Peptides against a protein of PDB entry 5JXT. Designs and how they scored, part 81

Target 1, 319 residues: chain A of PDB entry 5JXT
Amino acid sequence: SLLPKKEINVYIGMSEMQVKWYQKILEKDIDAVNGAGGKRESKTRLLNIVMQLRKCCNHPYLFEGAEPGPPYTTDEHLIYNAGKMVVLDKLLKRIQKQGSRVLIFSQMSRLLDILEDYCVFRGYKYCRIDGSTAHEDRIAAIDEYNKPGSDKFIFLLTTRAGGLGINLTTADIVILYDSDWNPQADLQAMDRAHRIGQTKQVVVYRFVTDNAIEEKVLERAAQKLRLDQLVIQQGRAQVAAKAAANKDELLSMIQHGAEKVFQTKGAFGTMAEKGSQLDDDDIDAILQAGETRTKELNARYEKLGIDDLQKFTSESAYE

## One batch from the design tools (peptide; made by RFdiffusion4, then SolubleMPNN)

Design b2_p16_2_s4 (from b2_p16_2, 9 letters changed)
Fold by OpenDDE base, seed 1:
Structure b2_p16_2_s4 (fold): chain B 319 residues (1-319), chain A 16 residues (1-16)
Amino acid sequence: as target 1 above (319 residues)
Amino acid sequence: VKKPKYLLRLEKEKKE
């Protein structure tokens, strides 16, 4: 029988470089971040800020002039400059030793480019599919990954490209490197490994940058998922979930953790020091803390009715 | 529960 999925949010701090870039993004449009922006122009500006902050949470090298060089060389800096990469690097080593195989999903094809460089640098054999991958190449990549005795450890996918009905039950670990605004897209991604033919316990690790925009993206996605479930159960089709975040919701999301990011002056031990100091016990404790916070998050939304779930609960960005 | 050095640093960074 197919075992239920285990889903764990993995909460990860920003690297020093990510904090510096996160500050720069907020400073570039500080008036909009402070809510001083005019009515119409503000929503588009706020959406742009949200997208830049999400890029920063993924990897600072998604910005022009962020990568060290010239010469541009792949080295340990690719890992220590992003908190998610430090955790990913340690987690993948453990997963490989356990004889598991991994699907890694992202919203950003440019992050998959960074993950390809990482795979080459670490000597991981991989497959890739994104939204630009031709149909024939997509079939070939799936077949190469799924073949008996495949040497491919990792499959790199964009979340939406991976969602298109494919079977990847030869993997038992799913890493959501980032989250979709639509929780159904992430569920569809998980269901590539969690299908008929899976023989192992599927474990899903959702990476979430602590004290940043991604916590609010996750909360909004969890809220929406619960609302969708309750609407289906109660037959209330007319509950048009306000699909798009309003201006005030976007502003609250941007402001979340912003003060702490500005107050964080100075000596972040390089994520290189953090990454070298992470052992197997450190990863277990991160995963255990994540499991606890995941249970707390789910329990928060399970108690809410439809009317409460329709209200964006702005926990104050300053609480 | 043994807190990893990474989490202790994150907790410090959250308090500073």
Scores: peptide ipSAE 0.007, ipTM 0.299, DockQ to the pose 0.012
Fold by OpenDDE base, seed 2:
Structure b2_p16_2_s4 (fold): chain B 319 residues (1-319), chain A 16 residues (1-16)
Amino acid sequence: as target 1 above (319 residues)
Amino acid sequence: VKKPKYLLRLEKEKKE
């Protein structure tokens, strides 16, 4: 029988470089961040800020002029300048040592480009599929990855490209490097490994930048997922979960953790304490804390009814 | 040293 998947949110602090870039993004649009634009602030401007903040949470080198150089070299700086890369680097070493194989999903094809350079730098053999991958190349990549005795350790996928009904049950670990606004897209990604033909316990690690916009993306996705489940269970077809955040929701998401980001000098959390020098005990602590927070997050939404889940709790980050 | 693939893509996106 297929074992239930284990999903763990992995809460990761920003690197010093991420904090600096996160501050810069907020400062550039400070009037919008403070809500000073009032009714005139466009939803488009807020969506742009959200996208820049999500890029920062993924990797600062997604911005022009962020990478150190010349010379432009793939080196340890690719890892230590992004909290998610520091955790990924340690986690992949553990996963490989355990004889597991891993799917890494992102919303951003440009992040997969960074992950390709990382894979080459670490000597990880990989496959890649994104939205631009030709159908034939996609089949070839899947077949190469799924081949008996395949030396391909990592499969890099965009979440949407991975959602297209493929079987990747030869992997047992799924890393969601970032989250979709639609929780069903992430579930469809997980279901590439968690499907008939899987023989191992599937474990899903969802990377979430702590004290940043990604926590609110996750909360909104969890709320929507619970609402969708209750609507199905109650036969209430009319309760379409609002697919798109409104202006006030976007503003609240942008403001989440902004004050602490402005006050912070250097990195956040475990990234401030250990930086790139995370050991196995630090990873175990991060995973254990993540498992606890994941249970708490799920328990929060399990208690809510349909009417409560329709109310976006705009906890204003500004008390 | 080969330029990272993501930088090569960024440079292409600037030229378009």
Scores: peptide ipSAE 0.018, ipTM 0.438, DockQ to the pose 0.525; fails the geometry check
Fold by OpenDDE base, seed 3:
Structure b2_p16_2_s4 (fold): chain B 319 residues (1-319), chain A 16 residues (1-16)
Amino acid sequence: as target 1 above (319 residues)
Amino acid sequence: VKKPKYLLRLEKEKKE
């Protein structure tokens, strides 16, 4: 029988470089971040800030002039300059030792380019599919990954490209490197490994940058998912979740953790304490803390009714 | 359509 998937949010501190770039993004649009634009502040400007902050949470090298060079060489800096890469690097080593195989999903094809360079640097054999991959090349990549005795350890996918009904049950680990605004897209990605034909316990690791916008992206996704479930259960078709965040919601998301980011010199959390020197015990502690916070997050939204879930319940970052 | 870097690498590995 197919075992239920285990989902764990992995809360990860920013590297020092991420903190500096996160500060720089906020400072560039400080009037918008402080809500000083009022009614004149465009939703488009706030969405652009959100996108830049999400890029920073993924990897600072998504920005022009962030990568150290010349010369532009792949080295350990690719890992230690992004908290998610530090955790990914240790986690992948553990996953490989366990004889597991892994799907890594991202919203950003440019992050997959960084992950390709990382895979080459670590000697991980991989496949890749994104939105630009030709149909024939997608089939070839899937077949190469799924073949008996495949030496391909990692499959890199954009969440939307991976959602296209493909079977990847030859993987048992799923890493969501980032989250979709639509939680159904992430579920569809997980269902590539978690479906009929899977013989192992599927474990899903959702990477979430701690004390950053990604916590609010996650909360909003969890809220929407619960609302969608309740609407289906109650047959209340009229409760179309207002899918698009309003300006005040976007502003609250941008402001979340911003003060602490401005006050921070160096890295956050475990990245400040150990950086790239994370050991197996540190990873276990991060995963255990993540499992606890995941249960707490789910329990928060499971108790809410439809009317409560329609309201943006995130406390303002200033209360 | 730019081939993904991995496909270019796989094509190189098959030629070596």
Scores: peptide ipSAE 0.024, ipTM 0.552, DockQ to the pose 0.052
Fold by OpenDDE base, seed 5:
Structure b2_p16_2_s4 (fold): chain B 319 residues (1-319), chain A 16 residues (1-16)
Amino acid sequence: as target 1 above (319 residues)
Amino acid sequence: VKKPKYLLRLEKEKKE
């Protein structure tokens, strides 16, 4: 029988470079961030800010002129300049020692380019599929990864391209490097490893930048998932979850953690305490704290009825 | 259609 998947949100602090870039993004549009744009502030402008903040949470080298150079060399700076890469680097070393194989999902094909350079730098054998991958090349990549005795440790996928019905049950670990606004897209990604033919316990690590916009993306996704589940269970198909965030919701999400980011000198959270010097005990502590916060997050939404979940679309889930 | 960088590397490794 297929074992239930274990899902853990992994809360990760920003590097010093991420904090500096996050500040610059907020400062560039400070009037919009402060809500001073009034009724004239476009939803498109707020969505652009959200996209830049999510890029920053993933990796600062997603911005032009962020990568150090010339000379442009792949080195340890690729890891220590992004909190998610610091945790990923330690976690992949553990996963490999356990004899596990891993799927890494992102919304951003340009992040997969960074992860390719990382894989080459660390000597990890990998496959890649994104939205631009031809059908024939996709089949070849899947077959190369799934073949008996495959030396491919990592499969890099965009969540949307990886969602397309493929079987990757030869992997037992799933890393969601970022989250989709639609929790069903992330579930479909997990179901590539968590499917008939899987013989191992599937573990899903969801990376979430702490004290940043990604916490609010996660909360909104969790709320939507619970609402979708209750609507299906109660047969109330007419309760269309408001699929798109309104302007005020987007503004609240942008403002979340902004004050703390402006006040922060250096790195944030776990990255301020240990930086790139995370050991195996620090990783265990991060995973344990993440497991606790995951249970608390789920418990908040499990107690809510459909009517409560519909109201909470307007209120920040943080008291 | 951009061929994935890894496939280009694999093709190079097979020719060597």
Scores: peptide ipSAE 0.026, ipTM 0.541, DockQ to the pose 0.050; fails the geometry check

Design b2_p16_3_s1 (from b2_p16_3, 11 letters changed)
Fold by OpenDDE base, seed 2:
Structure b2_p16_3_s1 (fold): chain B 319 residues (1-319), chain A 16 residues (1-16)
Amino acid sequence: as target 1 above (319 residues)
Amino acid sequence: PIVVPKYILRREREKA
């Protein structure tokens, strides 16, 4: 029988370089971040800020002029300049030693390009599919990954391209490197490994940058998922879950953790203490803390009714 | 000398 999937949010501090770039993004649009633009601030401007902050949470090299060089090199700096890469690098070593195989999902094809360079640098054999991959090449990549005795350890996918009904049950680990605004897209990605034909316990690691925009993306996704479940259960088809964040929701999300980011000199949390020198005990501590916070997050939304879930609780980052 | 691979894969995709 198919075992239930285990989902763990992995909360990760920003590297020093990510903090500097996160500050720079906020400072560039400080009037919008402070809400000083009033009614004149366009929803489009706030959406652009959110997109840049999400890029920063993924990898600072997604910005022009952020990558050290010329000469451009694939080296340890590709890892230590992004908190998610530091955790990924340690986690993949464990996954490989366990004889597991892994799907890595991102919203950003340009992040998959960084992950390809990382895979080559670490000697990980991989497949890739994104939105631009031709249909025939998708089939070939899936078949190469799924073949008996495949030496492909990693499958790199964009979340939306991986959602297209494919079977990847030859993997038992799923890493969501980032989250979709629509929780159903992430569920569809997980269901590539968690499907008929799976013989192992599927484990899903969701990477979340701590004290940043991604926590609010996750909270909103969890809220929406619970609302969608309750609407289905109660037959209340008229409660269209507002698919898109409003302006005030976007502003609150941008402001989340911004003060602490401005006050921070260097990296955050375990990234400040150990950086790339995370050991096996540090990874266990991060995973245990993540499992606790995941249970707390789920328990928060399980107790809420439809009327409460329709209210975006803007806990102001300043209260 | 371990020839540190250049970011060939990422740089080639950004040019395409």
Scores: peptide ipSAE 0.021, ipTM 0.630, DockQ to the pose 0.267
Fold by OpenDDE base, seed 4:
Structure b2_p16_3_s1 (fold): chain B 319 residues (1-319), chain A 16 residues (1-16)
Amino acid sequence: as target 1 above (319 residues)
Amino acid sequence: PIVVPKYILRREREKA
């Protein structure tokens, strides 16, 4: 029988470079961040801020002029300048030693481009699929990855492109490098490994930048998933979960952790203490803390009714 | 380390 997947949110501090870029993004639109734009602030502007903050959480080199140079190099700086890359780099070494194979999902094809450079730098053999990959090339990449005795360790996928009905049960580890606004897209991504024909325990690591916009993206995704489940269970098809965040929701998401980010000099959390020098004990501590916070997050949303799950305000989660 | 005149992601280098 297929074992239930284990899902762990991995909460990761920003690197010093990410903190600096996160501050710059907020400062550039500080009036919008402070809600000073009022009713005149466009939803599109707030969505753009959210997208820039999510880019920062993924990797600062997603911004033009962010990479240090000249000379420009593929080197350790590609890793230590992004908290997620530091954790990924350690986690992949562990996964490989265990004889596991890994799917890495992102919303951002440009992040997959960075991950390709990283894979080459570390000597990891990989496959890639995104939204621009031709149908024939997708088939070829899937077949090459799934081939008996395949030397491909990593499959890099955009979440939505990887969600399209493919079987990747030759992988047992799933890394969600970022989250979709639609939790069903992430579930569909996990279901590429967690499907009939899987022989191993599937483990899903969801990377979440701590004290940043991504915590609110995760919370919103968890809220939506629970709402979708309750709507199905109650037969209330008419509760169209307003899939799109309103302006106030977007503003609240942008403001989350912003004050602490402005006060922070250097990196966050374990990234401030150890930077790129995370050991196996640090990874175990991060995973254990993540497992605890994952259980707490799930327990919070499991207690909420449909009406509470329609309110995005943090106040309704504490009543 | 791989040195380049400007950082170009692998995918962009392969298209050029």
Scores: peptide ipSAE 0.023, ipTM 0.638, DockQ to the pose 0.216
Fold by OpenDDE base, seed 3:
Structure b2_p16_3_s1 (fold): chain B 319 residues (1-319), chain A 16 residues (1-16)
Amino acid sequence: as target 1 above (319 residues)
Amino acid sequence: PIVVPKYILRREREKA
């Protein structure tokens, strides 16, 4: 029988480098961040800021001139300069010791390039599929990963490329390194491991940068998912979930945690306390805190009706 | 440490 998937949001602090780059992104467009552009501020400009902040949450080396060098090196700096990489590094070591196999999804193919470098640096055998992967190469990668006794531990996928009907039930762990704006894309990614033929408990770890734009991306995705579920249940097909964030929603998302980011000298949370020296107990604490916050997030949206879920107000989630 | 000219290079190195 297929066990229900366990989904855990893993809330991760920014590294010191991420904080510095996050500040720099906000400062570059400070007038837009402060809403000073008013009606003249373009939605495109706000979307660009959101995209830069999401890149920062993933890895600072996604920016030109961020990587230390020349010479450029694959070394521990690839890990400690991104909170998600620090947690990933410890989590993968645990997953491997448990005899599990892992799918890692990202929206960003350029992040998969960093993850490839990381996999080689740590000696993790992997497969990769993205949107540029030829159909034949995709089949070959899937077959190599799914092969009985495959030594491939990690499968790196872009969320959209991995969503395409693939069976990866030979993995039992799913890491969503980032979230899609469309929660259905993430569900489709999870369903690659959580499908008929899975024999293990599927666990999904969703990485979320704490005190950053990604919390609001997650909240919006959860809200949309609940709305989609209620629309299906109530037969109200006309409730077009406003698929695209408006300007005010985007601005609110950009502003989330920005003040605290500006006030922060160094890293956030567990990254400030231990940085790359996270142990197994720290990972357990992060996972337990994440499980609690995940339940709270779900419970918040489960109580909301269709009309409330159509309003993207941070306030309507507290009533 | 593995010296790499840029992250783009791993895909470019496998194509070179």
Scores: peptide ipSAE 0.285, ipTM 0.757, DockQ to the pose 0.311
Fold by OpenDDE base, seed 5:
Structure b2_p16_3_s1 (fold): chain B 319 residues (1-319), chain A 16 residues (1-16)
Amino acid sequence: as target 1 above (319 residues)
Amino acid sequence: PIVVPKYILRREREKA
């Protein structure tokens, strides 16, 4: 029988470089961040800020001029300059040692390019699919990955391209490097490994940058998922869960953790304490804390009715 | 340090 998937939100501190870039993004548009534009502030400006903050949470090298060089080298700085890469690097080593195989999903094809450089740097054999991958190349990559005795350890996918109908049950680990605004896209990604023919316990690690925009993206996605579930269960007409955040919601999301980011000199949380020196015990502690916070988050939204789930709560589950 | 030019794979894809 197919075992239920285990889902764990992995809360990850920003590196020092991420904090500096996060500050710069906020400072560049400080009037918009402070709500000084009022009703005149464009939704497009706020969406652009959200997109830059999400890029920062993924990797600072998504910005022009962020990468150290010349000379531009693939080295350990590719890892230690992004909290998610530090955790990913340790997790992948553990996953490989366990004889597991892993799907890594992102919303950003440009992050997959960083992950390709990382895979080459670490000597991980991989496949890749994104939205630009030709149909034939997509089939070839899937077949190469799923081949009996395949030496391909990692499959790199954009969440939407990976969501389209493929079977990847030869992997048992799923890493969501970032989250979609639509929780159904992430579920569809997980369902590539979590299908009939899976023989192992599927584990899903969802990376979430702590004290940043991504916590609010996660909360909004969890809220929407619960609302969608309740609407289906109650047979109520699709209360059009306003799929797009309003200006006030976007502003609240941008402001979340911003004060603490401005006050921070250096890295955040476990990245400040250990940085790239995270050991296996530090990873176990991060995973255990993440499992606890995941249960608390789910329990919060499970208690809410449809009317409550329609209101964007500015309150963090973790503040 | 493996002096591999960063994003070789990006640069190759942008040229293809």
Scores: peptide ipSAE 0.023, ipTM 0.581, DockQ to the pose 0.338

